Peptides against a protein of PDB entry 4PN1. Designs and how they scored, part 8

Target 1, 261 residues: chain A of PDB entry 4PN1
Amino acid sequence: KIEMNFLNKPIVPDTTKVISNFLTHYLITEPVEHVEIEAKLGTLIDLETQNRFEFPVMNETILNPEFNLRTRFESDMTASEHKYLNEFLNQAFRDSQKPGRLPFAYKHTKQVDLFYETEDNSRDKIRVSKNQSDNQVLACVKKRRVADLFLYCPNDAFDIRISISDELPVSMPSGNQQPSLTRLKDRVGYVHQEIKIDLTKTTQNDPVYDTTERHELEVEFGNIADLRDRAQKAKDGMEAPLFRRVQLFMDNVRILRREHS

## One batch from the design tools (peptide; aimed at target 1 H25 N64 E66)

Design b1_p10_3_s2 (made by RFdiffusion4, then SolubleMPNN; from b1_p10_3, 6 letters changed)
Fold by OpenDDE base, seed 2:
Structure b1_p10_3_s2 (fold): chain B 261 residues (1-261), chain A 10 residues (1-10)
Amino acid sequence: as target 1 above (261 residues)
Amino acid sequence: MSFSEILYPK
């Protein structure tokens, strides 16, 4: 007989605990009503060197947000990296269709995001998302970034930003308003066990600057209600369900950030 | 509330 450890009980890594606590706060303690929780792959850039941030650690590390490390996070990646990840996920999708596996779901979406200024000149813009094919409105929201948690990953191709956002549904802007910004999004979405993985190519036409294209990979919790339930249980002393869900999420993130072209 | 309190609640 093999036991897990000398107590023969599961032990939870600190990363899982910290992230779980982070999520619990914004799900339960100070609840965000229309919460979006996502991780983006990218690079922590040292503002002084403009190179990738260097810290004297040898593995995945949650950066303490109380310390100003003078960094910025760049969620963009190269087209080559993005293509590689797409191919990687396509293969994972195919493999998951085999007997004995839980299958991926797949969706390819092309949408346009129209950003509108609010009448009160708030920093939060109204985003109207429409399907490019039929111009149907997919969403109309005000998105507010609530909190970020950064993971420095020295052994991997990418660092990670976990973000809590509030996506408040709002009424459509008046018909006489013009969008201040338009973004085209080509999104390939994969869902496995209610974890969403999105590869997005974003094209933005700036009147002042040349057209810019961004390549992003996002991992998102697809079932917030379930996650909130798990977080509530954790708050009540039963942490295991939340830990398991966070572990699943993070394992998927870890898989992806290790892949590179 | 500080982030420390958020990340390490008592």
Scores: peptide ipSAE 0.308, ipTM 0.886, DockQ to the pose 0.848
OpenDDE base, seeds 1, 3, 4, 5: peptide ipSAE 0.263, 0.308, 0.260, 0.297; ipTM 0.869, 0.884, 0.813, 0.881

Design b1_p10_3_s3 (made by RFdiffusion4, then SolubleMPNN; from b1_p10_3, 5 letters changed)
Fold by OpenDDE base, seed 2:
Structure b1_p10_3_s3 (fold): chain B 261 residues (1-261), chain A 10 residues (1-10)
Amino acid sequence: as target 1 above (261 residues)
Amino acid sequence: LSWSEILFPK
């Protein structure tokens, strides 16, 4: 008989614990009502060198947010990298349709995001999202970034930012208001076990600057109610369900950040 | 709350 360790019990990595605690705080302790939890692939940039930051570590590590590391996070990738990930996910989708597997769901959406200034001139803008084809309003929200957690991944193509956001539903802007910014989003979405993986091409037209295109990949918890329930259980002393869900999420992130053309 | 309290609650 083989046992997994001398206690014959599962061991939870610190990464899982820290992220779980991070999530629990914003789900339960100081709950964000309309919470969005996502991980974006990108690069931690050293503000001094403008190159990818280098830390003397050899594996995935959560950066301590108590320290100012003088970095910024660029949630972007090349078109080639984005295409590769798209092809990779397409293959994963196909493979998941085979007998004995849990299937991916797939959705391709094209939307336009219209940003409006608030009457009180608050920092947060109102975002109206519409379907490009029929102009149907998909959402009208004020999104507030609540907290970030950064993972430096020296062995992978990308670093990771995990973000907590509050997407507060709000009333539509007045008809006389003009958007201050418009963004076109072409999104390919994959869902597996209620984990959402989105590849997004964002086009932004600026009157002063050239049209910019961003290529982003994000991984999001698709069932917040379930996650909140798991977090509550964790607060009550039963951590395993939350750990398992966070592990699933992070494993998916790890798969994706390792892939590159 | 400090980050330590958030990430490593007792």
Scores: peptide ipSAE 0.465, ipTM 0.940, DockQ to the pose 0.850
OpenDDE base, seeds 1, 3, 4, 5: peptide ipSAE 0.453, 0.458, 0.449, 0.462; ipTM 0.938, 0.938, 0.936, 0.940

Design b1_p10_3_s4 (made by RFdiffusion4, then SolubleMPNN; from b1_p10_3, 5 letters changed)
Fold by OpenDDE base, seed 2:
Structure b1_p10_3_s4 (fold): chain B 261 residues (1-261), chain A 10 residues (1-10)
Amino acid sequence: as target 1 above (261 residues)
Amino acid sequence: LSWSEILFPP
């Protein structure tokens, strides 16, 4: 018989605990009602050097948000990297269709996001998302960034930003309002065990600047109700279900950030 | 709440 350790009990990594606590706070303690929780692949940039941030660590590390490290996060990647990840996920999708596996779901969506200024001149814009094919409204929300948690990943192609946002459903802007910004999104979405993985190409036409294209990869918790339930249980002293879910999420993120063209 | 209280609650 082989045991896991001298206590023969699972050990939860600190990363899992910290992220779980982070999530629990914004799910239960100070609950965000319409919460979106996602991880983006990108690069922590040192504002002083404009290069990737360097820290004397040798593995995945949650950066302590109490310290200003003078960094910014760039969620963009190259077209080549994005293509590689797309191909990688396509293969993963195919492999998951085999007997004995849990299958991916796949969806390709093209949408337009229209941003409107609020009457209150709040920093939060109203985003109206429409399907490009039939112009049907997919969503109308005010998105507020609530909190971020950054992971420095020195051994991987990408660093990670975990973000908590509040996506408040709101009424459509008045017909007299013009969008302040329009973004075209080409999104390829994969779902596995209610974890969403999205590859998004975003095109933005800026009247002042040339058309910019961004390539992003996002990993999102697809079942917030379940996650909230798990977080509540964790708050009540039963942490294992939450830890397992966070571990699953992070493992998927870890797989993706290691891949590069 | 401090980040410490959020990330490492008692």
Scores: peptide ipSAE 0.441, ipTM 0.934, DockQ to the pose 0.848
OpenDDE base, seeds 1, 3, 4, 5: peptide ipSAE 0.420, 0.437, 0.439, 0.435; ipTM 0.928, 0.932, 0.933, 0.932

Design b1_p10_4 (made by RFdiffusion4)
Pose (drawn by RFdiffusion4):
Structure b1_p10_4 (pose): chain A 256 residues (1-205, 211-261), chain P 10 residues (1-10)
Amino acid sequence: KIEMNFLNKPIVPDTTKVISNFLTHYLITEPVEHVEIEAKLGTLIDLETQNRFEFPVMNETILNPEFNLRTRFESDMTASEHKYLNEFLNQAFRDSQKPGRLPFAYKHTKQVDLFYETEDNSRDKIRVSKNQSDNQVLACVKKRRVADLFLYCPNDAFDIRISISDELPVSMPSGNQQPSLTRLKDRVGYVHQEIKIDLTKTTQNTTERHELEVEFGNIADLRDRAQKAKDGMEAPLFRRVQLFMDNVRILRREHS
Amino acid sequence: HTMTEILFPS
């Protein structure tokens, strides 16, 4: 017989607790009506060295945003790093279809991104996405970035950025308006337990941009868990962000 | 709320 600790009851990891606080704040306390919560793989770049951020730590660590660490985030990876994750996810996809497993879901999208500027003093962009096939509109949203949280991961090839955005559905722009940006987007989507794993390849109309993003697919249920956490019963919320971060961690450690 | 207060509530 073996116990996990001298209490024999599970304990919350420090990171899971902190991220739960970050998510509960923008879900409940200062709520965002049309919230998108996603984490992207990439690289923390030191502004002076223009290289990867160096920090005297040895494990995955959350950076305090109230401190100026002179750093930016590169949400980009090489074509090989993108292909390597693609193969790994495909293998993980087929293994989930076997008996006893909760299966993956799959969705491949070939679409066009159109970005517009706003009439306001804000730096928001109006995004219009269309199919590359028939050109029917998939979405028309005004996107505002609310908050970011950075995880420096010295043991891995990637760092993590957790972004909280606000995607408000808006009406279509006028025809007599030039889009600020137009690009193709090849999004390969995997879904497991309502956690979305998106493998995107954008082509600038030339420059290519390869990304991997992991987002909560069921916000309404997550908002409900955040409410229960504010009221004491915080176990379901913890279990949720633990699953999210563990998925993010698995993909982060996958590299040649 | 500051970011420290959000991440580490009293």

Design b1_p10_4_s1 (made by RFdiffusion4, then SolubleMPNN; from b1_p10_4, 6 letters changed)
Fold by OpenDDE base, seed 2:
Structure b1_p10_4_s1 (fold): chain B 261 residues (1-261), chain A 10 residues (1-10)
Amino acid sequence: as target 1 above (261 residues)
Amino acid sequence: LSWSEILYPP
């Protein structure tokens, strides 16, 4: 007989605990009502060197947000990296359709995001998302970034930013308002066990600057209600369901950040 | 709340 350890009980890594606590705070303790929780692949850039941040660690580590490390996070990747990840996920999708597996769902969407200034000149803009094909309004929200948690991943192609956002549904801007910014988004979305994985090409036309294109990969919790329920249970002393869900999320992130062309 | 209280609550 083989046992897991000398207690013969599961042990939870600190990474899982810390992230779980982070999520619990913004789900339960100071709850964000319309919460979005996502991880983006990118690069922690040292502001002093403008190179990737270097820290004397040898594996994935959560950066302590109490310390200003003088970094910025760039959520962009190269077109080739993005293409590789797309191909990788396509293969994963195909493999998941086989008997005995849980299948991916797949969706390709093209949308336009229109950003409007608020009447109160708040920093938060109203985002109207429309389908490019029929101009149907998909969403009208005011998004507020609530908190970030950064993971430095020295052994992988990408670092990770986990973000808590509040996407408050709001009324459409007045018909007389012009958007201050327009973004085209070409998104391929994969869903597996209610974890969403999106590859997004974003094109932004700036009248002053050249058209910029960004390539992003994000992983999102697809069932917030379930996650909130798990977080509540964790707050009540039963942590295992939350830990399992966070572990699943992070494992998916870990798979993706290791892949590169 | 401090980050420590958020990330490592009692």
Scores: peptide ipSAE 0.437, ipTM 0.933, DockQ to the pose 0.834
OpenDDE base, seeds 1, 3, 4, 5: peptide ipSAE 0.032, 0.431, 0.055, 0.436; ipTM 0.660, 0.930, 0.684, 0.933

Design b1_p10_4_s2 (made by RFdiffusion4, then SolubleMPNN; from b1_p10_4, 5 letters changed)
Fold by OpenDDE base, seed 2:
Structure b1_p10_4_s2 (fold): chain B 261 residues (1-261), chain A 10 residues (1-10)
Amino acid sequence: as target 1 above (261 residues)
Amino acid sequence: LSWAEILFPP
């Protein structure tokens, strides 16, 4: 008989605990009603050097948000990196269709996001998302960034930003309003065990600058109700279900950030 | 709440 340790009990990594606590706060303690929880792949950039930040650590590290590290997060990658990840996920999708596996779901969507200023000139813009093919409204929301947690990943191609956002459903802007910004999104989405993985190409036409294209990969919790339930249980002293879900989420993130062209 | 209280609640 082999035991996992001298207590013969699972050990939860600090990363899992910290992230779980982070999520519990915004799910239960100070609950965000229409919460979106996502991790984006990108790069922590040192504002002084404009290069990737360098920390004296050798593994995945949650950065303490109490410290101003003078960094910014660039949630972008090259077209080649994005293509590689797409191919990687396509293969993962195919492999998951085999007997004995839990299958991915796949969806390719093209949408346009229209941003509108609010009448009160609030910082938060109204985003109207429409399907490009039939112009059907997919969503109309005010998105507010609530909190971020950054992971420095020195051994991987990308660093990670975990974000809590509030996506408040709102009424459509008046017909007299013109969008202040329009973005085209080409999104390929994968779902596995209710974890969403999206590769998105975003095209933005700027009146001053040339058309810019961004390539992003995001991982999102697909079942917030379940996650909230798990967080409540954790708050009540039963942490295991939440830890397992966070571990699953983070393992998927870890897989993706290690891949590079 | 401080970040410490959020990330490391008692």
Scores: peptide ipSAE 0.464, ipTM 0.940, DockQ to the pose 0.835
OpenDDE base, seeds 1, 3, 4, 5: peptide ipSAE 0.452, 0.459, 0.446, 0.460; ipTM 0.937, 0.938, 0.936, 0.939

Design b1_p10_4_s3 (made by RFdiffusion4, then SolubleMPNN; from b1_p10_4, 5 letters changed)
Fold by OpenDDE base, seed 2:
Structure b1_p10_4_s3 (fold): chain B 261 residues (1-261), chain A 10 residues (1-10)
Amino acid sequence: as target 1 above (261 residues)
Amino acid sequence: LSWSEILFPP
């Protein structure tokens, strides 16, 4: 018989605990009602050097948000990297269709996001998302960034930003309002065990600047109700279900950030 | 709440 350790009990990594606590706070303690929780692949940039941030660590590390490290996060990647990840996920999708596996779901969506200024001149814009094919409204929300948690990943192609946002459903802007910004999104979405993985190409036409294209990869918790339930249980002293879910999420993120063209 | 209280609650 082989045991896991001298206590023969699972050990939860600190990363899992910290992220779980982070999530629990914004799910239960100070609950965000319409919460979106996602991880983006990108690069922590040192504002002083404009290069990737360097820290004397040798593995995945949650950066302590109490310290200003003078960094910014760039969620963009190259077209080549994005293509590689797309191909990688396509293969993963195919492999998951085999007997004995849990299958991916796949969806390709093209949408337009229209941003409107609020009457209150709040920093939060109203985003109206429409399907490009039939112009049907997919969503109308005010998105507020609530909190971020950054992971420095020195051994991987990408660093990670975990973000908590509040996506408040709101009424459509008045017909007299013009969008302040329009973004075209080409999104390829994969779902596995209610974890969403999205590859998004975003095109933005800026009247002042040339058309910019961004390539992003996002990993999102697809079942917030379940996650909230798990977080509540964790708050009540039963942490294992939450830890397992966070571990699953992070493992998927870890797989993706290691891949590069 | 401090980040410490959020990330490492008692």
Scores: peptide ipSAE 0.441, ipTM 0.934, DockQ to the pose 0.831
OpenDDE base, seeds 1, 3, 4, 5: peptide ipSAE 0.420, 0.437, 0.439, 0.435; ipTM 0.928, 0.932, 0.933, 0.932

Design b1_p10_4_s4 (made by RFdiffusion4, then SolubleMPNN; from b1_p10_4, 6 letters changed)
Fold by OpenDDE base, seed 2:
Structure b1_p10_4_s4 (fold): chain B 261 residues (1-261), chain A 10 residues (1-10)
Amino acid sequence: as target 1 above (261 residues)
Amino acid sequence: LSWSEILYPK
């Protein structure tokens, strides 16, 4: 008989603990009411070199937010990378339909996001999301970025930004208001064990600049109520359920960020 | 709260 270690108990990596603590804070300690928690694949760019950030580490590393590393995060990838990930996820979807597996759910959504200025001239714009086909209103929210946690991943194709956002439902803008910005989103969504994986092509028309297209991949916690419950338990001294959920989330992220064409 | 207190609470 073999054992896991000399205590014969699971050990939790620091990454899991730190992220769990990060989430617990914004779920329980200073709770965000309408919280969205997502990880985006992208690139940490060194502002001084304009190249990918380089740090003397050999593996996935949470960057200490107390230090200004003079970086920016670009949540974008090439069309070819995006296509590859789409094909990869399609295959994963197919494989998950096999007997003995937990199946993916799949959804393809095309929506338009309309951004409106607020009456108080807040930096937080109102976003109205509509289905492109029937113009059905899907959501009307003010989204506020609350906090970010960055993971530098030197061995992988992408770095990671984990973001806490507050998506506050708000009333529709007045009919006389015109949107300041319009974005078209073509989103392919995969859900596995309540973890959402979205590939999104975003098209934005700018009157000054050429039409820009962005290719993004995001991983999101699909069951916030459950996550909040787990975080509360963690706050109360039982951390294992939260750790397990965070581990699942991060493993999915790790799988995706390692893939490249 | 500092980031240390958030990420490494006692």
Scores: peptide ipSAE 0.461, ipTM 0.938, DockQ to the pose 0.843
OpenDDE base, seeds 1, 3, 4, 5: peptide ipSAE 0.451, 0.457, 0.451, 0.461; ipTM 0.936, 0.936, 0.935, 0.938

Design b1_p10_5 (made by RFdiffusion4)
Pose (drawn by RFdiffusion4):
Structure b1_p10_5 (pose): chain A 256 residues (1-205, 211-261), chain P 10 residues (1-10)
Amino acid sequence: KIEMNFLNKPIVPDTTKVISNFLTHYLITEPVEHVEIEAKLGTLIDLETQNRFEFPVMNETILNPEFNLRTRFESDMTASEHKYLNEFLNQAFRDSQKPGRLPFAYKHTKQVDLFYETEDNSRDKIRVSKNQSDNQVLACVKKRRVADLFLYCPNDAFDIRISISDELPVSMPSGNQQPSLTRLKDRVGYVHQEIKIDLTKTTQNTTERHELEVEFGNIADLRDRAQKAKDGMEAPLFRRVQLFMDNVRILRREHS
Amino acid sequence: SRFTEWLEEA
């Protein structure tokens, strides 16, 4: 017989607790009506060296945003790094279809992105996405970035950025208006337990941009867990962000 | 300040 600790009850990892606080704040305390919560793989770039961020730590660590670390985030990866993750996810996709497993869901989207500027002093963009096939509109949203949280991962090829955005559905722009940006987007979507794993390849109308993003697919349920956590029963919220971060961690460690 | 308080709570 073996116990996990001298208490024999599970304990919350420090990171899971902190991220739960970050998510509960923008879900409950200062709520965002149309919230998107996603984490992107990429690289933390030191502004002076223009290389990967160096920090005297040995494990995945959350950077305090109240400190100026002179750093930016490159949400990009090579074509090989993108293909490697594609193969790994495809293999993980088929293995989930086997007996005893909770299966993956799949959705492949070939669409066009149209970005517009706003009339306000804000730096928000109005995004219009259309099918490349029939050109029917998939979405028309005004997107505002609310908060970011950076995880430096010295043991891996990737760092993590957790973004909290606000996607408000808005009406279509006028025809007599030039879009600030127009590009193709090849999004390969995997879904497991309502956690979305998106593999995107955008083509600038040339420059290519390969990304991997992991987002909560069921916000309403997550908001409910955040409410219970604020009221004491915080176990379901912890179990949720633990699953999210563990998925993000698995994809982060996958590299040649 | 708030984020530091959250770290202390951890």

Design b1_p10_5_s1 (made by RFdiffusion4, then SolubleMPNN; from b1_p10_5, 4 letters changed)
Fold by OpenDDE base, seed 2:
Structure b1_p10_5_s1 (fold): chain B 261 residues (1-261), chain A 10 residues (1-10)
Amino acid sequence: as target 1 above (261 residues)
Amino acid sequence: SKFLEWFKEA
């Protein structure tokens, strides 16, 4: 007989605890009403060197937001990396369709995001998302970035930014109002156990920098109501359900950030 | 700070 440890009870890694507390705060303590919680793969860039940040740690590390490390986060990746991840996820999708597995769901969407200035000239623009094929409005929101948590991952191809955002549904802009910015998004979405994994190619026209294309991978909690329920339970002293969900989320992130061509 | 608030909630 083998036991897990000398207590024969599961233990929770610090990373899981820290992230769980982070989420609990913005789900329960200072609740964000229309919360989006996502992790983006990218690179922490040292502002002084313009290279990937180097920190004296040997494994995945949540950076303390109390310290200004003079970094920026680049959520872009190369087309090659993006293609590799797409192929990787396609294979994972196929494998998950086999008997005995929980299957991925798959969706390919092309949308246009139209950004509008608000009447109050707030920095938070209104985003109208439309399906490119039929111009159907998918969403009209005012998105506010609430908080970020950065993970430095020295052993992997990518670092991670976990973001809390508030996506407030708002009324459509006036019909005579023109968008200040438009973005085309080609998104391949995978869902497994209510965790969303999106590969997105974003095209943006800029009068100064010409047309730019960005390649991003996002991992998102697909069931916020469930997550909020788990967070509430954690606040009430039963932490295990939240820890399990966060662990699942992070394991998926860890799988993805380790993959590279 | 926001960090201190949520970090100590454990």
Scores: peptide ipSAE 0.130, ipTM 0.801, DockQ to the pose 0.403
OpenDDE base, seeds 1, 3, 4, 5: peptide ipSAE 0.127, 0.126, 0.114, 0.113; ipTM 0.790, 0.804, 0.780, 0.789

Design b1_p10_5_s2 (made by RFdiffusion4, then SolubleMPNN; from b1_p10_5, 3 letters changed)
Fold by OpenDDE base, seed 2:
Structure b1_p10_5_s2 (fold): chain B 261 residues (1-261), chain A 10 residues (1-10)
Amino acid sequence: as target 1 above (261 residues)
Amino acid sequence: SEFLKWLEEA
């Protein structure tokens, strides 16, 4: 008989445990009410060299937030990389439709995000999202970035930022207010086992700078209620359900960040 | 730090 280890019990990787603890804090201990939890693919840039950050590690590493590593995170990729990932996910979608598999869901959306200044002049802007085709309001929120966790991935094409945000639903801005910024988003969304994978092309017009286009890939927990329930169970001493969910999330992230155009 | 309070979480 083969056993998984000398205790014949599952062992949770440190990465899973650390991320689980991170999530538990903002789900349960200091709960964010309207929490969004996403991982973005990108690059940790060393502010001193303006190149990709180099750290003396040989595998996926959660960076300790206590240390100022003098980095910035660029949540962008080339058009070719983005196209490759799109093709990759399309193939994964097709394969998942086969008998015996759990299927992907697919959605293509085009929206415009309108940003408005708040009356209190807070740094948090109101974002109104509308469908580009019919101008239907999809959401009106005030988004606050709560926390970030960075993963340096020396063996992969991309580094990872896991972000916790509070997306507070708010009333629509006054009809007399003009948006301070507009963004067009072309989003291809894939959902598998309630994990959302979005490829987004964002176009932004700047009054001073030329039109900029960004290509992003994000992975998001699609069922926050379930995740919160799992986190609560973890606080109560049953960690396995949370670990399993975080492991699933991270495995999907790992698959994507390893892909090269 | 305030941010790292979660390190002790289950």
Scores: peptide ipSAE 0.108, ipTM 0.793, DockQ to the pose 0.306
OpenDDE base, seeds 1, 3, 4, 5: peptide ipSAE 0.100, 0.103, 0.051, 0.055; ipTM 0.761, 0.771, 0.755, 0.765; seed 4 fails the geometry check

Design b1_p10_5_s3 (made by RFdiffusion4, then SolubleMPNN; from b1_p10_5, 3 letters changed)
Fold by OpenDDE base, seed 4:
Structure b1_p10_5_s3 (fold): chain B 261 residues (1-261), chain A 10 residues (1-10)
Amino acid sequence: as target 1 above (261 residues)
Amino acid sequence: SWFLEWLKEA
């Protein structure tokens, strides 16, 4: 018989604990009502060198936000990297359809995001998302970034930003208001065990700058209610369900960030 | 670290 350790009990990695506590704060302690929790693949850029930041660590490391490392996070990748990840996920999707597996769900959406200035001149813009084909409104929200947690991943192709956002549903802008910005989004979405993986190509037309294209991959908790319940249980002394869910989420992120063309 | 302590208290 093999035991997992000398206590024969599961032990939670420190990374999982830190992330779980981070999430619990914004789920339970100071709850964000319309919370979105996502991890984006990208690159921590050293502002001085404009290259990928280098920190003297040898593995996945949560960066302490107390320290200004003079970095920025670029939630972008090359077209080739994005294509590779798309192919990778397509294969994962196919494999998951086999008997004995939990299947991926797949959705391809093309939407237009229209950004409007707010009446109160707040820094947060109203985003109206419409289906590109039939112009049906998908969402109208004000999204506020509440908090970020950065993971430096020296052994992988990408670093990670975990973000807590508040997506407040709001009324549609007045009919006479023109959008300040329009973005086209081509999104391929994969859902496995209520974890959402989205590959997004964003095209933005700028009147001054040429058309820019961005390639993003994000991983999102697809069941916030369940996650909140797990977080509450954790606050009540039963941490295991939350840890397991965070572990699942992070394992998916880890798989993706290791892939490269 | 205030942040680490904060996380523990969350």
Scores: peptide ipSAE 0.030, ipTM 0.565, DockQ to the pose 0.378
OpenDDE base, seeds 1, 2, 3, 5: peptide ipSAE 0.021, 0.027, 0.028, 0.033; ipTM 0.605, 0.607, 0.652, 0.621; seeds 3, 5 fail the geometry check

